# Ledger of designs, part 108: peptides against a protein of PDB entry 6IDX

Target 1, 380 residues: chain A of PDB entry 6IDX
Amino acid sequence: KELAKLSADVTFATEFINMDGIIVLTRLVESGTKLLSHYSEMLAFTLTAFLELMDHGIVSWDMVSITFIKQIAGYVSQPMVDVSILQRSLAILESMVLNSQSLYQKIAEEITVGQLISHLQVSNQEIQTYAIALINALFLKAPEDKRQDMANAFAQKHLRSIILNHVIRGNRPIKTEMAHQLYVLQVLTFNLLEERMMTKMDPNDQAQRDIIFELRRIAFDAESDPSNAPGSGTEKRKAMYTKDYKMLGFTNHINPAMDFTQTPPGMLALDNMLYLAKVHQDTYIRIVLENSSREDKHECPFGRSAIELTKMLCEILQVGELPNEGRNDYHPMFFTHDRAFEELFGICIQLLNKTWKEMRATAEDFNKVMQVVREQITRA

## One batch from the design tools (peptide; made by RFdiffusion4, then SolubleMPNN)

Design b2_p15_3_s2 (from b2_p15_3, 5 letters changed)
Fold by OpenDDE base, seed 5:
Structure b2_p15_3_s2 (fold): chain B 380 residues (1-380), chain A 15 residues (1-15)
Amino acid sequence: as target 1 above (380 residues)
Amino acid sequence: MSVKDFPATSHIKGV
């Protein structure tokens, strides 16, 4: 207990480390020896002293043994009643993951996000906070391939549902520390969109062009059997498609694929359009047809609007940016749906279309409509 | 309403 308190002092820490004191603490953990009276209390103070000593940055985290990692991971992965040991073990694992890629690899083999979810199902907000902090650390330090897998595991309705029901909708006010961890988790989740946001459409990729054609089909041929493969349409059909792409509000109505070559938002805009068209088909068709039937200069160009809105949402959500320590603004909506970004897009595109009508906007007013929509989204 | 008269403060009901 006294050691744990003194370990917060840098002068004491330096002297204690110079005496190999930290090695003694690691060996106490590594031994796993439950034979002592008050073992849990002693261990809690040992872990506290270890963490406080390591937080001075005097000793590299890479000094820890695999046996130490396994013991700490064991305190997190096993059912334990001792909240103090669990809390310190979560914090130690977080620090290990954040400070060493080699320790991240070892820890990622010993623990899963699924094991950490159990610590979210408790009434203790501190344990919940440390569990999310460790999930965030693992997600941040994961290589891109594993990060997508973790996101897919996070997209497993369970983690979001648990956070929503046990943290966000809990009977207790969210503390600043928890709000920060929820913000971090949100940012890390949005950063998975970065690849698609930075992916340019290849105008020569037939599969990508077929998606644009599917957008046209859903809007204008909704009653037509999908079995009508886009056969070699006569010149009249090509001219018809150019008209349809103009009615869809693409900037390049001759070759809409060119509108998706700009990054950001690249292919992410096409993904959002396709999601809207398939999942919210009635909303999509309504937006397109309401504007395509207008021969007046007050048509809202859906294609252009969807691209610029996707870009705007990426800017508002700071897609591709690292989490900032001073921020705690999280959006509960992102915990309510598996495809929350695409659902947000679907809400915001309806808002944009409404705002365009209310403003009686023309194509010249486009940037001004987007500014008003940005202000509406950021105040919601 | 013209584009000039659009109040910046219209809260979106339901977002």
Scores: peptide ipSAE 0.038, ipTM 0.542, DockQ to the pose 0.009
Fold by OpenDDE base, seed 4:
Structure b2_p15_3_s2 (fold): chain B 380 residues (1-380), chain A 15 residues (1-15)
Amino acid sequence: as target 1 above (380 residues)
Amino acid sequence: MSVKDFPATSHIKGV
């Protein structure tokens, strides 16, 4: 207890570390010897002293043994651990993950996000905060392939649901520390969009062109039986598609693929358009047909609008930016759906179309409509 | 309304 208190002092910490004192603390954890009276209390103070000593940055986190890591991970994975031990164990694991890629690899083998989610189902907001902090650390330090897997995993769906139900909709005010961890989780989740946001469409990629064709098909051929397939000359078909792509509101209605060569938002805009067309087909068709039937030059160009809206949403959500320690702003909506970004896009594209009509906008007003829509989104 | 006079205030929740 006294050691744990003194370990916060840098002078004491330096002297204690020079005496190999930290090695003694690690060995106490490694021994796992539950036979001592007051073992839990002693262990809690040992872990406190260890954290405080390591926080001085004098000793590398890489000094810890695999046995130490396994013991700490064991305290997080075992049911009915003392709250004080659990909290410190979560903090130690977080610090290990953040400070050492080698320790991250070892910890990621010993613990699962599913085990950490169990600590979110408790009423203790401090434990919940440290559990999310460790999840965030694991997510931040994961290789890109593993980050994507972590985000898409059933564990993340469950995590979002648990956060929504036990943290956000909880009967307790969210503390600043929890709000920060929710912000961090949100930022890390949105940063997975960066790859698609920076991916240029290849106008020669047939699979990508087929997506644009599918957007046309969903909008205009939904009632046409596939039987009208074969014989109308390739030129008439190209001319029809050019008209359809104009009605879809692409800037390059001859080759819509060119509209997706600009990054940001690159392919992410096409992903959003396809999601809208498949998941919210009636909304998509309504938006497209309502704008395609206008002869008054007040048509809202869907394709152009979808691209610029996707870019705007990426800017508003700061996609590609690292979490900032001073930020605590998170959006509860992003915990309500697995594809929350695409759902947000679907809401915002309807807002854009409404705003365009209310403004009686023309193509010349496009940038002004986008400014108004940005203000509407950022104030919501 | 003119594009110039359009109030920027509508919440997403009203869509």
Scores: peptide ipSAE 0.038, ipTM 0.530, DockQ to the pose 0.009
Fold by OpenDDE base, seed 1:
Structure b2_p15_3_s2 (fold): chain B 380 residues (1-380), chain A 15 residues (1-15)
Amino acid sequence: as target 1 above (380 residues)
Amino acid sequence: MSVKDFPATSHIKGV
């Protein structure tokens, strides 16, 4: 107990570390010897002293043994561990993951996100916070392939549901620390969109062109079988499609694929349009047809608007940026749906279309409408 | 409402 308190002092920490004191603490954890009547209390103070000593940055985190990692991971994975030990063990694992890629690899083998989700199903917000912090650390330090696997895992849907039900919709005020961890998780989740945001459309890729054709089909031929997509259309069919792509509000009416070659938002804009068209078909058709029937130059160009809105949402959500320390602005909406970004896009495109009408905008007003919409989104 | 009735500059509240 006194050691744990003194370990916060850098002078004491330096002397204690120079006396191999930290090695003694690690060996106490490694031994796992439950022989003492007050083992849990002693262990909790040992783990506290270890954290405080390591926080001085005098000793590399790489000094810890695999046995130490397994013991700490064991305190997180075992049911009925003392809350004080669990909290400190989560914090140690977080610090290990954040400070060492080698330790991340070892910890990622010993602990699953599924095991950490169990620590969110508790009434203790501090335990919930440290559990999310460790999930965030694991997600941040994961290689890109593993981040996508972590994201696609049934664990994320479950994680979002558990956070929503046990943290956000809990009967307790969200503390600043928890709000920060929810912000971090949100940022890390949106950073999974970066690949698609930076993916250029290949105008020669037939599969990608078929998506644009499907957008046209859904808007204008909703009852038509997609199998009747004519391959080599006659010039008359090409001219028809050029008219349809103009009515869809693409900038390049001849080859709409060219509108998706700019990154950001690249293919992410096409993903959002396709999601809207398939999941919210009535909303999509309504937006397109309301503007396609206008000959008064007050048509809202859906295709252009959807691209620029996707880019704007990426900028607002800081897609591709690292989480900032001290921020705590999280959106509960992002925990309510698996495709929360696409749902946000679907709300915002309706807002854009409404705002365009209210402004009685023309194509010359486009940038001004986008500025107004940005302000509306950022105030909501 | 006309386009003139809407503010031209979004004050991005400094996040």
Scores: peptide ipSAE 0.037, ipTM 0.541, DockQ to the pose 0.010
Fold by OpenDDE base, seed 2:
Structure b2_p15_3_s2 (fold): chain B 380 residues (1-380), chain A 15 residues (1-15)
Amino acid sequence: as target 1 above (380 residues)
Amino acid sequence: MSVKDFPATSHIKGV
C-alpha cells in the first residue's frame, strides 16, 4: 500500500527502479502464489505500484516476461477475480499493447475481444472503461488485415450492442474517461473508411462504370417498363446517358467516373450513393427527380453534392486521423447501426437538398450551401 | 432510424 502510493513520486520511482525494485514486483506476479490470507490485497497494491513505476517511462515495457503477460491475461480471463485486480490488469495490458508491438502480438494470442466484452456487462463503469480502452489499444495496434476482420466480425456487432445497452443506455451518467474511450472507438471505426476514401475510380474499368449505370437505372428506369428500351443506335444511347448523367448532377456528364478520381473522397462517395439508391430507393429517386425536372436554375446537382458531402463528412469525422487525447465527443447513433456512416450520409444529403431549396440556391451558390450545411451538421 | 436518434440532428427541424 505505501509502496503503491510512493511509486507516484518520480524521485522515489527512480531510486526504487535503480534498486531493481520493479524486477521484484514482476517476480511476485510471476510466482502466482495464492497461499497468503491477504494475497488479493497485496497483489492489487503490487499491480498499482508496477503501473505507477512504469508510467514514469524510465523502464521499457519490453522488460516483462511471457510468464508475467500470461498471469495478467489470466486475471482478465478468470471468473470471479477481484475488481481491483481486474482493473489494474486491464490497464497493464492496455499500456503493454500501446507501448510495444511485440507485447501486442503476445497479448493478442492470450486474450480475445469476446472475453473483454464480458467485462462490459457489469455495473462498474471503471471496469467498462478499461475494457474499452484495451479493445481500442488492440484495434489501434492491429495490422490492417486484422483490423478489417475485427470490424466485420460478429464480435463488432455484438460489441456495439453491448456498449449501447450496458454503457450508453446505462442508468448512470457517462464519465469523461468513458466518453473519451467511446470517442476513440468511433474514430478507429471511421478510419476503416480511409482505404475507400483514398481509392480512385478507374474510368476505364467497366465493372466500376456499371455501378454508375446502376445509379442511373435506379433513378430513371425503375418506373419504366423494360419494353421502352429505345432500339436506337449506339450514338443515340450515348447521348441519352449524357443527358441522364446531367440530370443526376454529375460534373462530367460524358464520363461520370471522372468525378470519382478525386481523392478524398474517391470511391467512398460512390459507395454512399449506391447504398442510398439500394437501401433508401424512394428517398434517392425523389431527390434525383425533384432536381432533374427543374429548368429554373435552382436544381441541386445530386452527384456533385453527394461527392462534396462525403468529403465534408470525412473531414468532420476526421477520417484517417489519430484520436485526440483531449476529445470526448461521440455519437451514440454509430452504435445503433452497422452502416451508420452511410445512414448519416442519407440524412445529410436530405438536409443539403432542403437547405438548397430554402436558400433558393443556384449552381453559383454551391460553396455557400455547403458551408451552411457544414455548420448545421457540426452544431448538431 | 428517426432523426431523433442522431443527437446532432435533434435541432434539424423537419428531417
Scores: peptide ipSAE 0.008, ipTM 0.446, DockQ to the pose 0.012

Design b2_p15_3_s3 (from b2_p15_3, 6 letters changed)
Fold by OpenDDE base, seed 4:
Structure b2_p15_3_s3 (fold): chain B 380 residues (1-380), chain A 15 residues (1-15)
Amino acid sequence: as target 1 above (380 residues)
Amino acid sequence: MSVKDFPATSHIRGV
């Protein structure tokens, strides 16, 4: 207890570390000797002293043994651990993950996101916060392949559901620390869009061209079987497609693939359009047909609008930026759906189409409409 | 969020 208090002092910490005191603390944890009276209290103070000593940055986190990691991970994985031990164990694991890639690898083998989700189902918001913080640390330090797997995994769907039901819709106000961790989780989740945002369309890739053709098919040939591969269309068919791509509101209505060569938003805009067309087909068809039938120059160019909206959403969500410690703004919507970005796009494209009509906009007003839509999205 | 959750456009064309 006294050691835990003194360990906050850098002078004491330096002397204690120079006396190999931290090694003694690690050995106490490693021993796991539950036979001592007041073991839980002693352990809680030992873990406190260890954290305080390590927070001075004098000792590398890589000094810890695999046995120590397993003991700490064991405290997080056991259902009947003292709250004080659990809290400190989560914090230690977070610090280990953040400070050492070697420790991250070892911890990622010992702990699953599923085990951490169990700590979100408790009434203690501090435990919930440290559990999310550790999830965020694991997500941040994961290699890109594993980050994508973590985001797509059933665990993330369950995580979002648990966060929504037990944290966001909980009967308690969300503290700043929890709000920050929810913000961090949101930012880390949206950063997975960066690859697609920076992926240029290859105008010569037939599979990518087929997506654009599928957008046309869904809008104009809803009863046509997709089995009609765009064979070498007659000049009349090419002229028809050029008209259709103009009605879809592509800037390059001769070769719409060229509209997706600019990054950002690259292929992410096409992904959003395809998602809208497949998942919200009636909404997609309505938006396209409302604007394709206009002769009054007040048509909203869907293709151009979808590209610029995708770019705008990436800017608003700061896609590709690291989480900022000063931020705590999270959007509960992103915990309600697995494809939350695409769903946000689907909402915002309808807003854009509405705003365009309300403004009686023409193609010359495009940037002004986008500015108004940005303000609407950022205030919502 | 729904489209209804977004504020209406202020008529900027009138000023």
Scores: peptide ipSAE 0.016, ipTM 0.505, DockQ to the pose 0.009
Fold by OpenDDE base, seed 2:
Structure b2_p15_3_s3 (fold): chain B 380 residues (1-380), chain A 15 residues (1-15)
Amino acid sequence: as target 1 above (380 residues)
Amino acid sequence: MSVKDFPATSHIRGV
């Protein structure tokens, strides 16, 4: 207890470290000797002193043994552990993951996100915060392949549900520390969109061109009886598609694939359009047909608008940026839906289309409409 | 869902 208090002092810490004191603390944890009266209290103070000593940055985290890591991971994985030991064990694992890629690899073998989710189902918000902090650390330090696996896993859907029900909708106010960890988790989740945001469309890729053709099909062929396929003249077909791509509001209505060569938002804009067209088909068809039937220069160009809106949403959500330590702003709605970004896009494209009509905008007003829509989204 | 359904939780400058 006294050691744990004194370990916060840098002068004491330096002298204690020079006496190999930290090695003694690690060996006490490694021994696992439950034989002492008040073992749990002694262990809690040992872990506190260890954290405080390591926080001075005098000793590398790489000094810890695999036995130490296994003991700490064991305290997190045990169903009946003292709250004080659990808190410190989560904090130690977080610090290990953040400070050493070698320790990350070892810890990722000993613990699962599923085990950490169990610590979110408790009433203690401090435990919940440290559990999310460790999930965030693991997510941040994971290789790209493993980050995508973590996001696509059932664990992520379950994690969102548990956070929503036990943290966000909990009977307690969200503290600043928890709000920060929810923000971090949200940023790390949206950073998975960066790959698609930075993926250029290949205008020669037939599979990607078929997606653009599917957008046309959903908008214009959904009501057409297949019997009225006008005669097979290949040239008349190309001219018809150019008209359809103009009505869809692509900038390059001859080759719409060229509109997706700009990064950001690259292929992510096409993903959003396809999601809207398949999941919210009535909304998609309405937006396209309401603008395709206008000949008054007040048409809202859906294709261009969807691309620029996707880019704007990426900028607002800071896609590809690391979490900032001073930010605590999270959006609870992103925990309510599996495809929350695409759903946000679907809401915002309707807002854009409405705002365009209300402003009586033309193609010259495009940037003004986008500015107004940005303000509407950021003030909402 | 409206855009207003996506409020960022502002800093509750609580007590």
Scores: peptide ipSAE 0.008, ipTM 0.475, DockQ to the pose 0.015
Fold by OpenDDE base, seed 5:
Structure b2_p15_3_s3 (fold): chain B 380 residues (1-380), chain A 15 residues (1-15)
Amino acid sequence: as target 1 above (380 residues)
Amino acid sequence: MSVKDFPATSHIRGV
């Protein structure tokens, strides 16, 4: 206990480390010897002293043995561990993951996100906080392939559900530390959009062009039996599609694929448009047809608006940026749906279309409408 | 209302 308290002092820590004191603490953990009277209390103070000593940055985290990692991971993976040991073990694992990529790899082999989810189903908010912190650390330090797997896995859906039900909708006020970890998880989740945000459309890729054609089909051919494809010549067909792409509000009416070559938002804008068209088809058709039938120059260009809105949402959500230690602003909505970004887009595109109408905007007012919509989104 | 007079204060319903 006194050692743990004194370990917070850098002068004491330096002297204690110079006396190989940290090596003695690591060996106590590595031994796993439960035969000592008051073992749990002694171990809790040992782990506290170890963490406080390591936080001075005098000793590299890479000094930690595989046996030590396995012992700490064992305390987190076992269902019947003392709360004080569990809390400190979660904190040590978080610090190891954050400070060493080599330790991350070893820890990721010993612990699963599924095991950490069990620590979210408890009433202790501190344990919940450290469990989310370790999940966030693992997610942050994971290679891109593993991050995508973690995001797509049943574990991530289950994680969101457990966080929503046991943390956010819990009978307790959310503390600042928990709010920060929820913010971090939100940022890391949105950073998965970065790849699509930075993916340029290839105008020569037929599969990507077929998505744009599908947007046209959903908007204009939803009631037309495919049997009435008139055998009219290739030129009449090109002229028809150019008109349809103009009515969809693309900037390039001849080749809408060119509107998705700029990054950001690249292909992410097309993903959002396709999601809206398939999942919220009535909303999509309404927005497109309401504007396609206008002859008063007050048409809201859907295609251009969807691209610029996607870019704006990426900027607001700081997609591709690291989480800031001073922030704790999280949105519960992002834990309610698997495709929360696309749902947010679907809400915001309706807001944009409404705001455009209320402003009686023309194409010249486009940037002003986007500014007003940005302020509406950021103040909500 | 003119485009210039449009209040930015409309909360997004449902967010």
Scores: peptide ipSAE 0.039, ipTM 0.552, DockQ to the pose 0.009
Fold by OpenDDE base, seed 1:
Formats: C-alpha cells, structure tokens, sequence
Structure b2_p15_3_s3 (fold): chain B 380 residues (1-380), chain A 15 residues (1-15)
C-alpha cells in the first residue's frame, strides 16, 4: 500500500527500480501464490505499484515475462476476480498493448474481445471504461488484416449492442473517461473505411461498372431483371445511358466511373450509393426521380452530391486520422447499426436534397449548398 | 429564400 503511493514519485521510482524492485513485483505476480490471507488486497497493491513504476517510462515494457502476461490475462479471463484486481489488470494490459508490439502479439493470443465484452455487462462504469480502453488498444495495435477481421467479427456487432444497451442507454451519466473511450472506438471503427475511401475506381473493371449500371437500373428500370445487362449496347443504347447518367447527376455523363477515380472518397462513395439503392430503394428512387423530372436547372445532381457528401462525411468523422487524447465527442447513432456510416450517408443525402430544394439552388450554388449542409451536420 | 440568406441552422433530427 505504501509502495503503491510512493511509486507515483519519480525519485522513489528511480531508486526502487535501480534496486531491482520491479523484478520483485513481477515475481510476486508470476508466483501466483494464493495461499496468503489478504492475497487479493496485496495483489491489488502490487499491480498498482507495478503500473505506477512503469508509467515513469524508466523501464521498457518488454522486460515482462510470458508468465506475467498469462497471470494478468488470467485475472481478466476469470469470472470471479476481485474488481480491484480486474481494473488494474485491464490497465496493465492496455499499457502493455500500447507500449509494445511484441506484448500486443502475446496478449492477443491470451485474450479475446469476447472475454472483454463480458466486462461491459457490469454496473461498474470504471470496469466498462478499462475494458473498452483495452479493446481500443488491441484494435489500434492490430495489423490491418486482423483489424478488418475484428471489424467483421460477430464480436463487433455484439460489442456495439452491448455498449449501446449497457453503457450509452445505461441509467448513469457517462463520465469523461468513458466518453473518450467511446470516441476512440468510433474513430477506430471509421478508420476501417479508409481503404475504400482511398481505393480508386478502375474504369476498365467491368464488375465496378456493373454497380454503376445497377444504380441506373434501380432508378429507372426498378421492375426490370438485372440479367438484361447490355453486353453489346448499340449507339442508341449508349446515348440512352448517357441521358440516364445525366439524370443521375454524375459529372461525367458518358463514363460515370471517372467520377470515382478521385480519392478521397473513391469507391466508398459508390458503396454508399449502392447501399442506399439496395437497402433504402424507395428513398433512392424518390431522390433520383424528383431531380430527373426537373428541366428548370434546379435539379440536385445526385451522383456529384453523393460523392462530395461522402468526402465531407469522411472529413467530419476524420477517417484515417488517429484519435485525439483531448476529445470526448461520440455519436450514439454509430452504435445502433452495423452499417452506421452508410445509414448516416442515407440521412445526410436526404438533408442535402431537401436543403438544395429549400435554397432553390442551381449547379452554380453547389459549393454553397455543401457548406450549408456541412454546418447542418456538424451542429446536429 | 435566396441562396445568400439561407440559414445553416436546421438540425438533423435523430443524429
């Protein structure tokens, strides 16, 4: 107990570390000697002293043994661990993951996100905060392949549901620390969109061109079978599609694929448009047809608007940026749906279309409409 | 309303 308090002092920490004191603490954890009366209290103070000593940055985190990691991970994985030990064990694992890639690899083998989700189903918001912090650390330090696997896993849907139900919709006010961890998780989740945001469309890729054709089909031929893909479009069919792509509001009416060659937002804009067209078909058709029937130059160019809106949403959500330590702003909506970004796009494109109409905008007003829509989104 | 006078103040209900 006294050691844990003194370990916060850098002078004491330096002397204690120079006396191999940290090695003694690690060995106490490694030994797992549950035979002492008050073992839990002693262990909680040992873990506190260890964390405070390591926070001075005097000793490398790489000094810890595999046995130590397994003991700490064991305290997180066991259902009946003392809350004080659990809290400190989560904090130690977080610090290990953040400070060492080699420790991340070892910890990622010993613990699962599923085990950490169990610590969110508690009434203790501090335990919930440390559990999310460790999930965030694991997600941040994961290789890109594993990060995508973590994202696609049933664990992430479950994680979002558990956070929504047990943290966000909980009967307790969200503390600043929890709000920060929810912000971090949101940022890390949106950073999974970076690959698609930075993927250029290949205008020669037939599969990608078929998506644009499917957008046209859904808008204008909603009752028609998609199997009637025009393999050999006559000049008359090409001219018809150019008209349709103009009505869809693409900048390049001849080859809409060219509109998706700019990154950001690249293919992410096409993904959003396809999602809207498939999941919210009535909304998509309505937006397109309301503008395609206008000959008064007050048509909202859907294709251009969807691309620029996707880019704007990426900028607002800081897609591809690291989380900032001072930020606590998270959106509860992003925990309500598996495809929350695409749903946000679907809301914002309707807002854009409405705002365009209310402004009686023309194509020359496009940037002003986008500025107004940005202010509307950022104040919501 | 002209594009110049459009108030940017309409909140998205539900975000």
Amino acid sequence: as target 1 above (380 residues)
Amino acid sequence: MSVKDFPATSHIRGV
Scores: peptide ipSAE 0.039, ipTM 0.545, DockQ to the pose 0.009

